# Peptides against a protein of PDB entry 4GXB: the designs that were tried, part 16

Target 1, 277 residues: chain A of PDB entry 4GXB
Amino acid sequence: VPTEEVSLEVLLSNGQKVLVNVLTSDQTEDVLEAVAAKLDLPDDLIGYFSLFLVREKEDGAFSFVRKLQEFELPYVSVTSLRSQEYKIVLRKSYWDSAYDDDVMENRVGLNLLYAQTVSDIERGWILVTKEQHRQLKSLQEKVSKKEFLRLAQTLRHYGYLRFDACVADFPEKDCPVVVSAGNSELSLQLRLPGQQLREGSFRVTRMRCWRVTSSVPLPSGSTSSPGRGRGEVRLELAFEYLMSKDRLQWVTITSPQAIMMSICLQSMVDELMVKKS

## One batch from the design tools (peptide; made by RFdiffusion4, then SolubleMPNN)

Design b1_p10_1_s1 (from b1_p10_1, 6 letters changed)
Fold by OpenDDE base, seed 1:
Structure b1_p10_1_s1 (fold): chain B 277 residues (1-277), chain A 10 residues (1-10)
Amino acid sequence: as target 1 above (277 residues)
Amino acid sequence: MTFENPVFEP
């Protein structure tokens, strides 16, 4: 693609649009800096955020596809898909809520975290009780952003990324699950027939390894879920998990977002490594 | 592709 000046739309978690003028040859960091400048986010806080490729669903929800890599050209990455459903989203890119303290010290950082958190609650990514929801709404009405975030930080799945409903082979084969990544774990929420909602926690520190695989189902294969066309690529995330002492077991998640799940695992691992150094 | 986990704690 020839180097040209273009207008690029970047969305915040709440769907707010940020328009930036960039070059088609600008890499991810260049675009991120342009967005930061547009928002008046200071340079020292840029590293707490990343750009993500997402697919906007009909209801306006975001399905995360992947994090944009440093060497990528965001304009090319999004436009090459030739669909307006794909968007670039700015979101915080760390997992430990302790880093919120650094970001919250700045007005713009505070606003970004607040907007993201409000959106995550509205989308049901953060789990709240009725009473907690009432308290959050009261704080939102008062526009007490710091207090709102402090309360939110205590909530279940704060800081998690929630994926679209998918399938896992645990605890049973072809079990429908909702996967969330955060707090150095994958959380699998499931409802088996006749049972209450259950959650399984898979801590990253108990994963020996993981892999992403792609396959094309054979036309004769009975595993065609009604919505999967014949020949559709099937993505899977598999991880080898320490279930008990000296007992490793593979867990496999079948999801179009398997790549994004793997990116989350790597990101959580990287953050843990930094903390141990 | 398989990723080995450096923070694995058996």
Scores: peptide ipSAE 0.630, ipTM 0.971, DockQ to the pose 0.946
Fold by OpenDDE base, seed 3:
Structure b1_p10_1_s1 (fold): chain B 277 residues (1-277), chain A 10 residues (1-10)
Amino acid sequence: as target 1 above (277 residues)
Amino acid sequence: MTFENPVFEP
């Protein structure tokens, strides 16, 4: 692609549009810096955020496709898909809520975390009780962003990324599940008919390894997951999990977001490695 | 590709 100056739209978690003028040849970090400059985010806080490729769903929710890599050209990455559904989103890229303290010290950082958290609650990514929701709304009405975040940090799945409904082979074969990544784990939520919500928590520290695979289902065989036509590429995330002492078991998630799940795992691992150093 | 987990705690 010839190097040209272009206007690129980057969305915040709440759908707010940030327009930046960049070169088509600008890499991910260049674009991120441009977004930061536009928002007046300090340079020392840029590293707490990343650019993600997402697909905007009909309800306005974002289905995360992947994190943009350092060598990528965000303008090319998004436009090459030739679909208006694909967007670039700015989101925090760390998992430990302790890092919120660093970000919250800055007005812009605080606003970004606040907007993301509000959005995550509204989308049901963060799980709240009725009473908690009332408290959060009260704080929101008072525009008490710091207090709002402090309360939110205590909530279930705060800081998690929620994926679209998919299928896993745990606890049983072909179980419909909702996967969320956060707090150094994958959470698999399952509600079977007439049963209570069940959650499987898979801590990253108990995963020996993981892999992403792609396959093309043969026309004759396997139960097509609802909504994917025969012959479509099936992505799977599999991880080998320490279920008990000396007992490893593979868990497989079938999802078009398997790549994003793997990216989350790697990101959580990287963060844990930093903490151990 | 299989990713080995360096933070695996057996």
Scores: peptide ipSAE 0.632, ipTM 0.971, DockQ to the pose 0.956
Fold by OpenDDE base, seed 2:
Structure b1_p10_1_s1 (fold): chain B 277 residues (1-277), chain A 10 residues (1-10)
Amino acid sequence: as target 1 above (277 residues)
Amino acid sequence: MTFENPVFEP
């Protein structure tokens, strides 16, 4: 693509549009810096955020596709898909809520975390009780962003990324699950017919390894979900998990977001490594 | 591609 000045739209978690003027040749960091400048986010806080490629659903929800890598050209990455449903989203890129303290010290950082958190609650990514919801709404009405975040930090799945409903082979084959990544774990939520919601927690420190695989399903007469067209690539994330002492078991998640899940795992691992260093 | 986990605690 020829180097040209273009207007690039970057969305916040709440769907707020940030328009930046960038070059088509600008790499991810260049675009991120442009977004930061547009938002008046200080340079020392840029590293707490990343750009993500997402698919916007009909209901306005975001399906995270992947994190944009440093060598990528965000304009090219999003436009090459030739679909308006694909967007670039700015989101915090750390997992430990302790880093919120650094970000919250700045007004813009605070606003970004607040907007993200509100959106995550509204989307059901953060799990809240009725009482907690009432408290959060009260704080939101008062625009008490710091107090809102402090309360939110105590909530279940705060800071988690929630994926689209998918399928896992745990606890049973072809089990419908909702996967969330955060707090150095993958949470698998499942509701079996006639049963209460169950959650399986898979801590990253108990994963020996993981892999992403792609396959083309053979036209097997098996009731593949009616919505996947013939010949669609099946992505899977598999991880080998320490279920008990000296007992490793593979868990496989079949999801179009398998790559994003793997990115989350790597990111959580990286953060843990920094803490050990 | 398989990723070995350096923070795995056996």
Scores: peptide ipSAE 0.631, ipTM 0.971, DockQ to the pose 0.945
Fold by OpenDDE base, seed 4:
Structure b1_p10_1_s1 (fold): chain B 277 residues (1-277), chain A 10 residues (1-10)
Amino acid sequence: as target 1 above (277 residues)
Amino acid sequence: MTFENPVFEP
């Protein structure tokens, strides 16, 4: 691609648009720095954020596709998909809420975390009770961002990334689940007809390994799930989990976001490795 | 591709 100056749109979690002038040849870090400069985010806080490729749904929700890697050219990565549904999103890229303290000390960092957290609550990524929601709304009305975040940090699935509804083979075959990644775990939420919401927690420290696989389903005459066209590539994330002492079991998640799930696992592992060193 | 987990605690 010829090197040209272009205007690139980067979205915040709340859908706020940040327009940056970059070169088509600018790598992910160059674009991230441009976004930081536009937002007046200090250089020492840039490392707490990453750029993600997402697909924007009709309701404005983001389906995370993958994290943009360092060698990538964000302009090319997003435009090569030839669909306006694909966007670049800025989001925090750490899992431990302790790092919020570093980011919150800066006004811009505070604003970014606040906007992300509000969005995550509104989208149901962070789970709140009615009373908690009332408290959060009150703090939001007062524009008490620090207090809002401190309360939010105590909430279930704070800092998690929520994926689109998908299928897992646990606890039973072909179970519809909602997967969320955060706090060094994968959370699988399941609601079967007539049953209460069930949640399975899979801690990363109990995963021996994981893998992503792709397959093309054979045209089997059986009841195709309504949403997948004939010949669509099936992505799966499988992990080998220590269910009990000396008992390993494979759990398989079938999802178009299997790659993103794997990226989250690797990212959580990396963060844990830093803490253990 | 399979990723071995270095933080696995057996």
Scores: peptide ipSAE 0.633, ipTM 0.971, DockQ to the pose 0.970

Design b1_p10_1_s2 (from b1_p10_1, 6 letters changed)
Fold by OpenDDE base, seed 4:
Structure b1_p10_1_s2 (fold): chain B 277 residues (1-277), chain A 10 residues (1-10)
Amino acid sequence: as target 1 above (277 residues)
Amino acid sequence: MTFINPVFEA
């Protein structure tokens, strides 16, 4: 693509649009800096956020595709897909809520975390009781952003990224599941026929390894994989998990978001390594 | 591609 100045749209988690003027040749960090400048986010807080490629659903929800890499050209990455449903989203890129303290000391950082958290609650990524929801709404009406975040930090799946419904081979083959990544784990929510909602927690520290694979399935009568059309590439995330002492078992998730799940795993691992150093 | 987890606790 020839180098030229373009207007690039970057969305916040709540769908707010940030327009930045960048070069088509600007790399991810350049675009991120431009977004930060537009928002008046200080330079020392830029590292707490990343740009993500997402697919916007009809209801306005975001399906995360992947994190944009350092040497990518965000303009090219999004436009090359030739579909208006693909967007670039700014989101926090750390897992430990302790880092919120650094971000929320700044007005802009606070606003970004607040907007993201409100959106995550509204989308059901953060799990709330009716009473908690009432309390959150009250704080939202008062625009008490710090108090809102402090309450939100205590909620189940705060800071998690929720994926689209997919399929896993655990606990049974072809189980419909909703995967969420956060707090150094993958959470798998499932509802088996005639049963209540169950959640399985897979801690990253108990994963020996993981892999992403792609395949083209043969035509079959199987409709067990929601959201996939005929002839689409099948992506899988598999991880080898320590189920019990000296017992490793592979768990496989079939999802178009397998790459994003892997990115989340790596990101959580990286953060844990920093803490261990 | 397989990723070995350096923070794996056996």
Scores: peptide ipSAE 0.628, ipTM 0.969, DockQ to the pose 0.947
Fold by OpenDDE base, seed 1:
Structure b1_p10_1_s2 (fold): chain B 277 residues (1-277), chain A 10 residues (1-10)
Amino acid sequence: as target 1 above (277 residues)
Amino acid sequence: MTFINPVFEA
């Protein structure tokens, strides 16, 4: 692509649009800096955020596709898909809520975290009771952003990224699940027929390894899930998990977001490595 | 691609 000045739209978690003028040749960090400048986010806080490629659903929800890499060209990455459904989103890119303290000291950082958290609650990514929801709404009405975040930090799945409904082979074959990544784990929520909602927690520290695979299903007459057209690429995330002492078992998740799940795992591992150093 | 986890605790 020739180097040209272009207008690029970057969305916040709540769907707020940020328009930045960048070069088509600008790398991810350059675009991120432009967004930060537009928002008046200080330079020392830029590292707490990343740009993500997402697919916007009909209801306005975001399906995260992948994190944009440092050497990518965001303009090219999004426009090459030739679909208006794909967007670039700014979101915090750390997992430990302790880092919120650094970000919320700044007005703009506070606003970004607040907007993201409100959105995550509205989308059902953060799990809240009725009473907690009432308390959060009260704080939101008062525009008490710091208090709102402090309460939110105590909630189940705060800071998690929730994926679209998919399928896993655990606890049973072809089990419908909702996967969320956060707090150095993958959480698998499932509801088996006639059963209550269950959650399986897979801690990253108990994963020996993981892999992403892609395959093209053979046109065998078996149950094409109605939404998977013949010949669609099947993505899977598999991880080898320490179930008990000296017992490793593979768990496989079939999802179009398998790549994003793997990116989350790597990101959580990286953060843990930093803390141990 | 397979990723080996450096923070794996046996």
Scores: peptide ipSAE 0.627, ipTM 0.969, DockQ to the pose 0.972
Fold by OpenDDE base, seed 2:
Structure b1_p10_1_s2 (fold): chain B 277 residues (1-277), chain A 10 residues (1-10)
Amino acid sequence: as target 1 above (277 residues)
Amino acid sequence: MTFINPVFEA
C-alpha cells in the first residue's frame, strides 16, 4: 500500500469520534499515539489503552472482533473489510481496577475511563441494582467523575468486556450463554428453561490451557451457531478447566468472538504474570 | 492453536 496521509476515525466506547491524520503505513502504536495526542493523553498513560477492531451493531453497540496487533496497519485493517460496520475503538486494555488509580490522576485519563464506564453501564456490561443506578445517575448529573468511577469499581462486572450472546456446552450442550471477560475470569451467564439466571465463573488460574478452532459446518448434522447461516465458519473457544481437585474438564464456547475471547484470556494471563514478577 | 496457561494453579 502506498504511503499516504489519511484521515482515520477512532471511536471511544461511547461512540465519540476521534479523527486523526495518520499515514497508511502507520502501525497500531503510531495510530494509538496519534489518538493520544489528539486527546491530550500523556505518553505515560498510552500503555493503558489499546485499539480494537469492532463491528458496530444496529443498536450502536460494539461487537469486539479483536485487538489490533502491533504490526498491523489500523487504516488497512479496518478499510480492507470493506464494510462501514467495522470501526476502530479505543478502550482501556488492563483488567485490574487498581490501574485506574494511575489513569484517573490525569484529566484525560479520567474522562476516558468515565466515558467507557458510562457506556458499559448503559450497555448492560456492568450490572447494577436499581439503587446503584440511582446513585450513579446522581453522580453523573453532578459530573462527579471520580466518585462515579469509585462507585462503579464496586459494581458487578466492572471492567469486564461483554460478548454477544453465544452457545456453550456447559452446563449443558448447546446452552445459550452470555460471556464476559474480566477480573481474571470468564463469566458465563445462562438461563435454563424454568430456572433463574445463573452465572458460571471460570477463573483463568484454573484454566490449564485454551484453544481457538475454526471449522466449516457440514450441511448435515451440525447445529449452526446462532445468527450464522449454513456454511459459515464456526469459531470455538475451548478451555480445559480444573473443575475440582484433579478433575479437568473441557468447556467449549461457540462464538464468532472466540478470537477476541482468546485475546482477553491471553491479556489477563499477561497481566497476572506481570503482577507475579 | 493451543495456549498453555503459565499462571495455571493445579
Scores: peptide ipSAE 0.627, ipTM 0.969, DockQ to the pose 0.946
Fold by OpenDDE base, seed 3:
Structure b1_p10_1_s2 (fold): chain B 277 residues (1-277), chain A 10 residues (1-10)
Amino acid sequence: as target 1 above (277 residues)
Amino acid sequence: MTFINPVFEA
């Protein structure tokens, strides 16, 4: 692609549009810096955020496809898909809520975290009780962003990324599940017929390894995952988990977001490595 | 590709 100046749209979690003038040859960091400049986000806070490729659903929700890598050209990455449903989103890219303290010290950082958190609650990514919801709404009405975030930080799945409904082989084969990544874990929520909502927590520190695989289902007898046509590429994330002492078990998640899940795992591992260092 | 987890706690 010839180097040209273009207007690129980057969305915040709440759907707010940030328009930046960039070169088609600008890499991910260049675009991120342009977005930061547009928002007046300090340079020292840029590293707390990343650009993500997402697919916007009909309801306006974002299905995260992947994190844009450093060598990528965001303009090319999004436009090459030739579909308007694909967007670039700015989101925080750390897991430990302790890092919120650094970001919240700046007005722009605070606003970004606030907008993201409001959106995550509205989309049901962060789980709230009725009473908590009332408290959050009260704080929102008062525009008390810091207090709102402090309360939100205590909520279930704060800071998690929620994936689209998919299928896992745990606890049983072909179980419909909702996967969320955060707090150094994968949370698998499921409701089996006649049972209460169950959550399986898979801590990253108990994963020996993981892998992403792609396969083309054979026409014969394979249970079509809901929403995928026969013959479409099937992506799976499998991880080997320490279920108990000296007992490793593979857990496999079938999801078109398997790549994004793997990226989350790697990101959580990287963050944990920094803490151990 | 298989990723080996360096923070795995046995």
Scores: peptide ipSAE 0.627, ipTM 0.969, DockQ to the pose 0.969

Design b1_p10_1_s3 (from b1_p10_1, 6 letters changed)
Fold by OpenDDE base, seed 2:
Structure b1_p10_1_s3 (fold): chain B 277 residues (1-277), chain A 10 residues (1-10)
Amino acid sequence: as target 1 above (277 residues)
Amino acid sequence: MTFENPVFEA
């Protein structure tokens, strides 16, 4: 691709647009730095954020496709998909809420976390009770961003990335689930017929390994998961989990976001490794 | 591709 100056749109979690002038040859870090500069985010806070490729859904929600890698050219990565549904999103890229303290010390960092958190609550990524919601709304009306975040940090699934509804083979085959990644776990929320909402928590420290596989369903009559056209690549994330003492079991999630789930797992592992070091 | 987890606690 010839090196040209282009305008690139990067979205915040709330859909706010950040326009940056970059080169088509600019790598992910170059674009991230440009976005940071545009937002007046200090250089020392850039590392707390990443650029993600997402697909914007009809309701305006983002389906995370993957994190942009360092060697990628974000302009090329997004434009090569030739669909306006694909966007680049800036989001925090750490899991431990303790790092919020570093980011919140800066006004811009605080604003970014606030905007992301508001969006995550509005999208149901962070789970809130009615009373908590009232408290959050009150703080939002007062524009008390720090207090808002402090309250939000106590909420269920704060800092989690929520995936689109998919299918898992746990606790039984072909269970519809909503997967969320955060706090060094995968949370699988499921509702079986006639049952209450259940959540399975799979801690990363109890995963021996994981894998992403892709398969093309054979045209043979196995009912493709509802909504996938015949011939679409099926992605699966499988992880081997320590269910009990000396008992490992594979859990498989069938999702178009299997790659993103794997990226989240790796990212959580990396963060844990840093903390152990 | 299989990823081995270095933070796995047996």
Scores: peptide ipSAE 0.631, ipTM 0.969, DockQ to the pose 0.969
Fold by OpenDDE base, seed 3:
Structure b1_p10_1_s3 (fold): chain B 277 residues (1-277), chain A 10 residues (1-10)
Amino acid sequence: as target 1 above (277 residues)
Amino acid sequence: MTFENPVFEA
């Protein structure tokens, strides 16, 4: 692509549009810096955020595709897909809520975390009780962003990324699940017929390894899931999990977001490594 | 590709 100046739209978690003038040849960090400058986010806080490629659903929800890598050209990465559904989103890129303290010290950082958290609650990524919801709404009405975040930090799945409904082979084969990544774990939520919501927690520290695989299903006549066209690539995330002492078991998640899940795992591992050093 | 987990606790 020839080097040209272009206007690039980057979305915040709440759908707010940030327009930046960049070069088509600008790499991910260059674009991130341009977004930070536009928002008046200080340079020392840029590292707490990343750019993500997402698919915007009809309801305005974001399906995370992947994190943009350092060598990528965000303009090319999004436009090459030739679909207006694909967007670039700015989101925090750390997992430990302790890092919120660093970000919250700045007005812009605080606003970004607040907007993200409000959106995550509204989308049901953060799980709230009725009473908690009332408290959050009260704080939102008062525009008490710090207090709102402090309360939110205590909530179930704060800081998690929620994925689209998918299938896992745990606890049973072809089990419909909702996967969320955060707090150094993958949470698999499932509701079997006539049963209460169940959650399986898979801590990263108990994963020996993981892998992403792609396959083309053979046209098997019978089990066409109604929504997957014939010949679509099937992505799977598999991880080997320490279920009990000396008992490793493979768990496999079938999801179009398997790559994003793997990116989350690596990111959580990287953060844990920093804490151990 | 398989990723070995360096923070795996056995």
Scores: peptide ipSAE 0.628, ipTM 0.969, DockQ to the pose 0.944
Fold by OpenDDE base, seed 1:
Structure b1_p10_1_s3 (fold): chain B 277 residues (1-277), chain A 10 residues (1-10)
Amino acid sequence: as target 1 above (277 residues)
Amino acid sequence: MTFENPVFEA
């Protein structure tokens, strides 16, 4: 693509649009800096955020596709898909809520975290009781952003990324699950027929390894779920998990977001490595 | 592609 000045739209978690003028040849960091400048986010806080490629659903919800890499060209990455459903989103890129303290010290950082958290609650990514929701709404009405975040930090799945409903082979074959990544784990929520909602927690420190695989289903007459067209690529995330002492078991998640799940695992591992250093 | 986990605790 020839180097040209273009207007690029970047969305916040709440769907707020940020328009930046960039070059088509600008890398991810250059675009991120442009967004930060537009928002008046200090340079020292840029590293707490990343750009993500997402698919916007009909209801306005975001399905995360992947994190944009450092050497990518965001303009090219999004426009090459030739679909208006794909967007670039700014979101915090760390997992430990302790880093919120650094970001919250700045007004713009505080606003970004607040907007993201409100959105995550509204989308049901953060799990709240009725009473907690009432308290959060009261704080929101008072525009007490710091207090709102402090309460939110105590909530279940605060800071998690929630994926679209998919399938896993745990606890049994072909289980419908909702996967979330955060707090150095993958959380698998499932509801089996006639059963209550259950959650399985898979801690990253108990994963020996993981892999992403792609396959093309054979045209064999088996029950292709009606929505999977013949020949659609099947993505899977598999991880080898320490279930008990000296007992490793593979767990496989079948999801179009398997790549994004793998990116989350790597990101959580990287953060843990930094903390151990 | 398989990723080995450096923070794996056996």
Scores: peptide ipSAE 0.630, ipTM 0.969, DockQ to the pose 0.972
Fold by OpenDDE base, seed 4:
Structure b1_p10_1_s3 (fold): chain B 277 residues (1-277), chain A 10 residues (1-10)
Amino acid sequence: as target 1 above (277 residues)
Amino acid sequence: MTFENPVFEA
């Protein structure tokens, strides 16, 4: 693509649009810096955020596709998909809520975390009771952003990324699940027919390894998943998990977001490595 | 592609 000046739209988690003027040849960091400058986010806080490629659903929800890599050209990456459903989103890219303290000390950082957290609650990514929801709404009405975040940090799945409904082979074959990544784990929410919602937690420290695979399903019979047409690439994330002492078992998640799940795993591993060093 | 986990605790 020839180098040209373009207007690029970057969304916040709440759907707020940030327009930046960049070159088509600008790499991910260049675009991120442009977004930061537009928002008046200080340079020392840029590293707490990343740009993500997402697919916007009809309801305005974001399905995360992947994190944009350093070598990528965000303008090309999003436009090459030739669909207006694909967007670039700015989101925090760390897992440990302790890093919120660094970000919250800045007004812009505070606003970004607040907007993301409000959105995550509204989308059901962060799990809240009725009473907690009432408290959060009260704080939101008062625009008490710091207090809002402090309360939110105590909530279940705070800081998690929630994926679209998919299928896993655990605990049974072809189980419908909702996967969330955060707090150094994958959380699998399961609802089997006639059963209550169950949650399985898979800690990253108990994963020996993981893999992403792609396959083209053969035109065989009844695919139980209504959404994938014939001939679509099937992505799977599989991880080998320490179920008990000396017992490893593979768990496989079939999801178009398998790549994003793998990115989350790697990111959580990287953060844990920093803490162990 | 398989990723080995360096923070795996056996």
Scores: peptide ipSAE 0.628, ipTM 0.969, DockQ to the pose 0.946

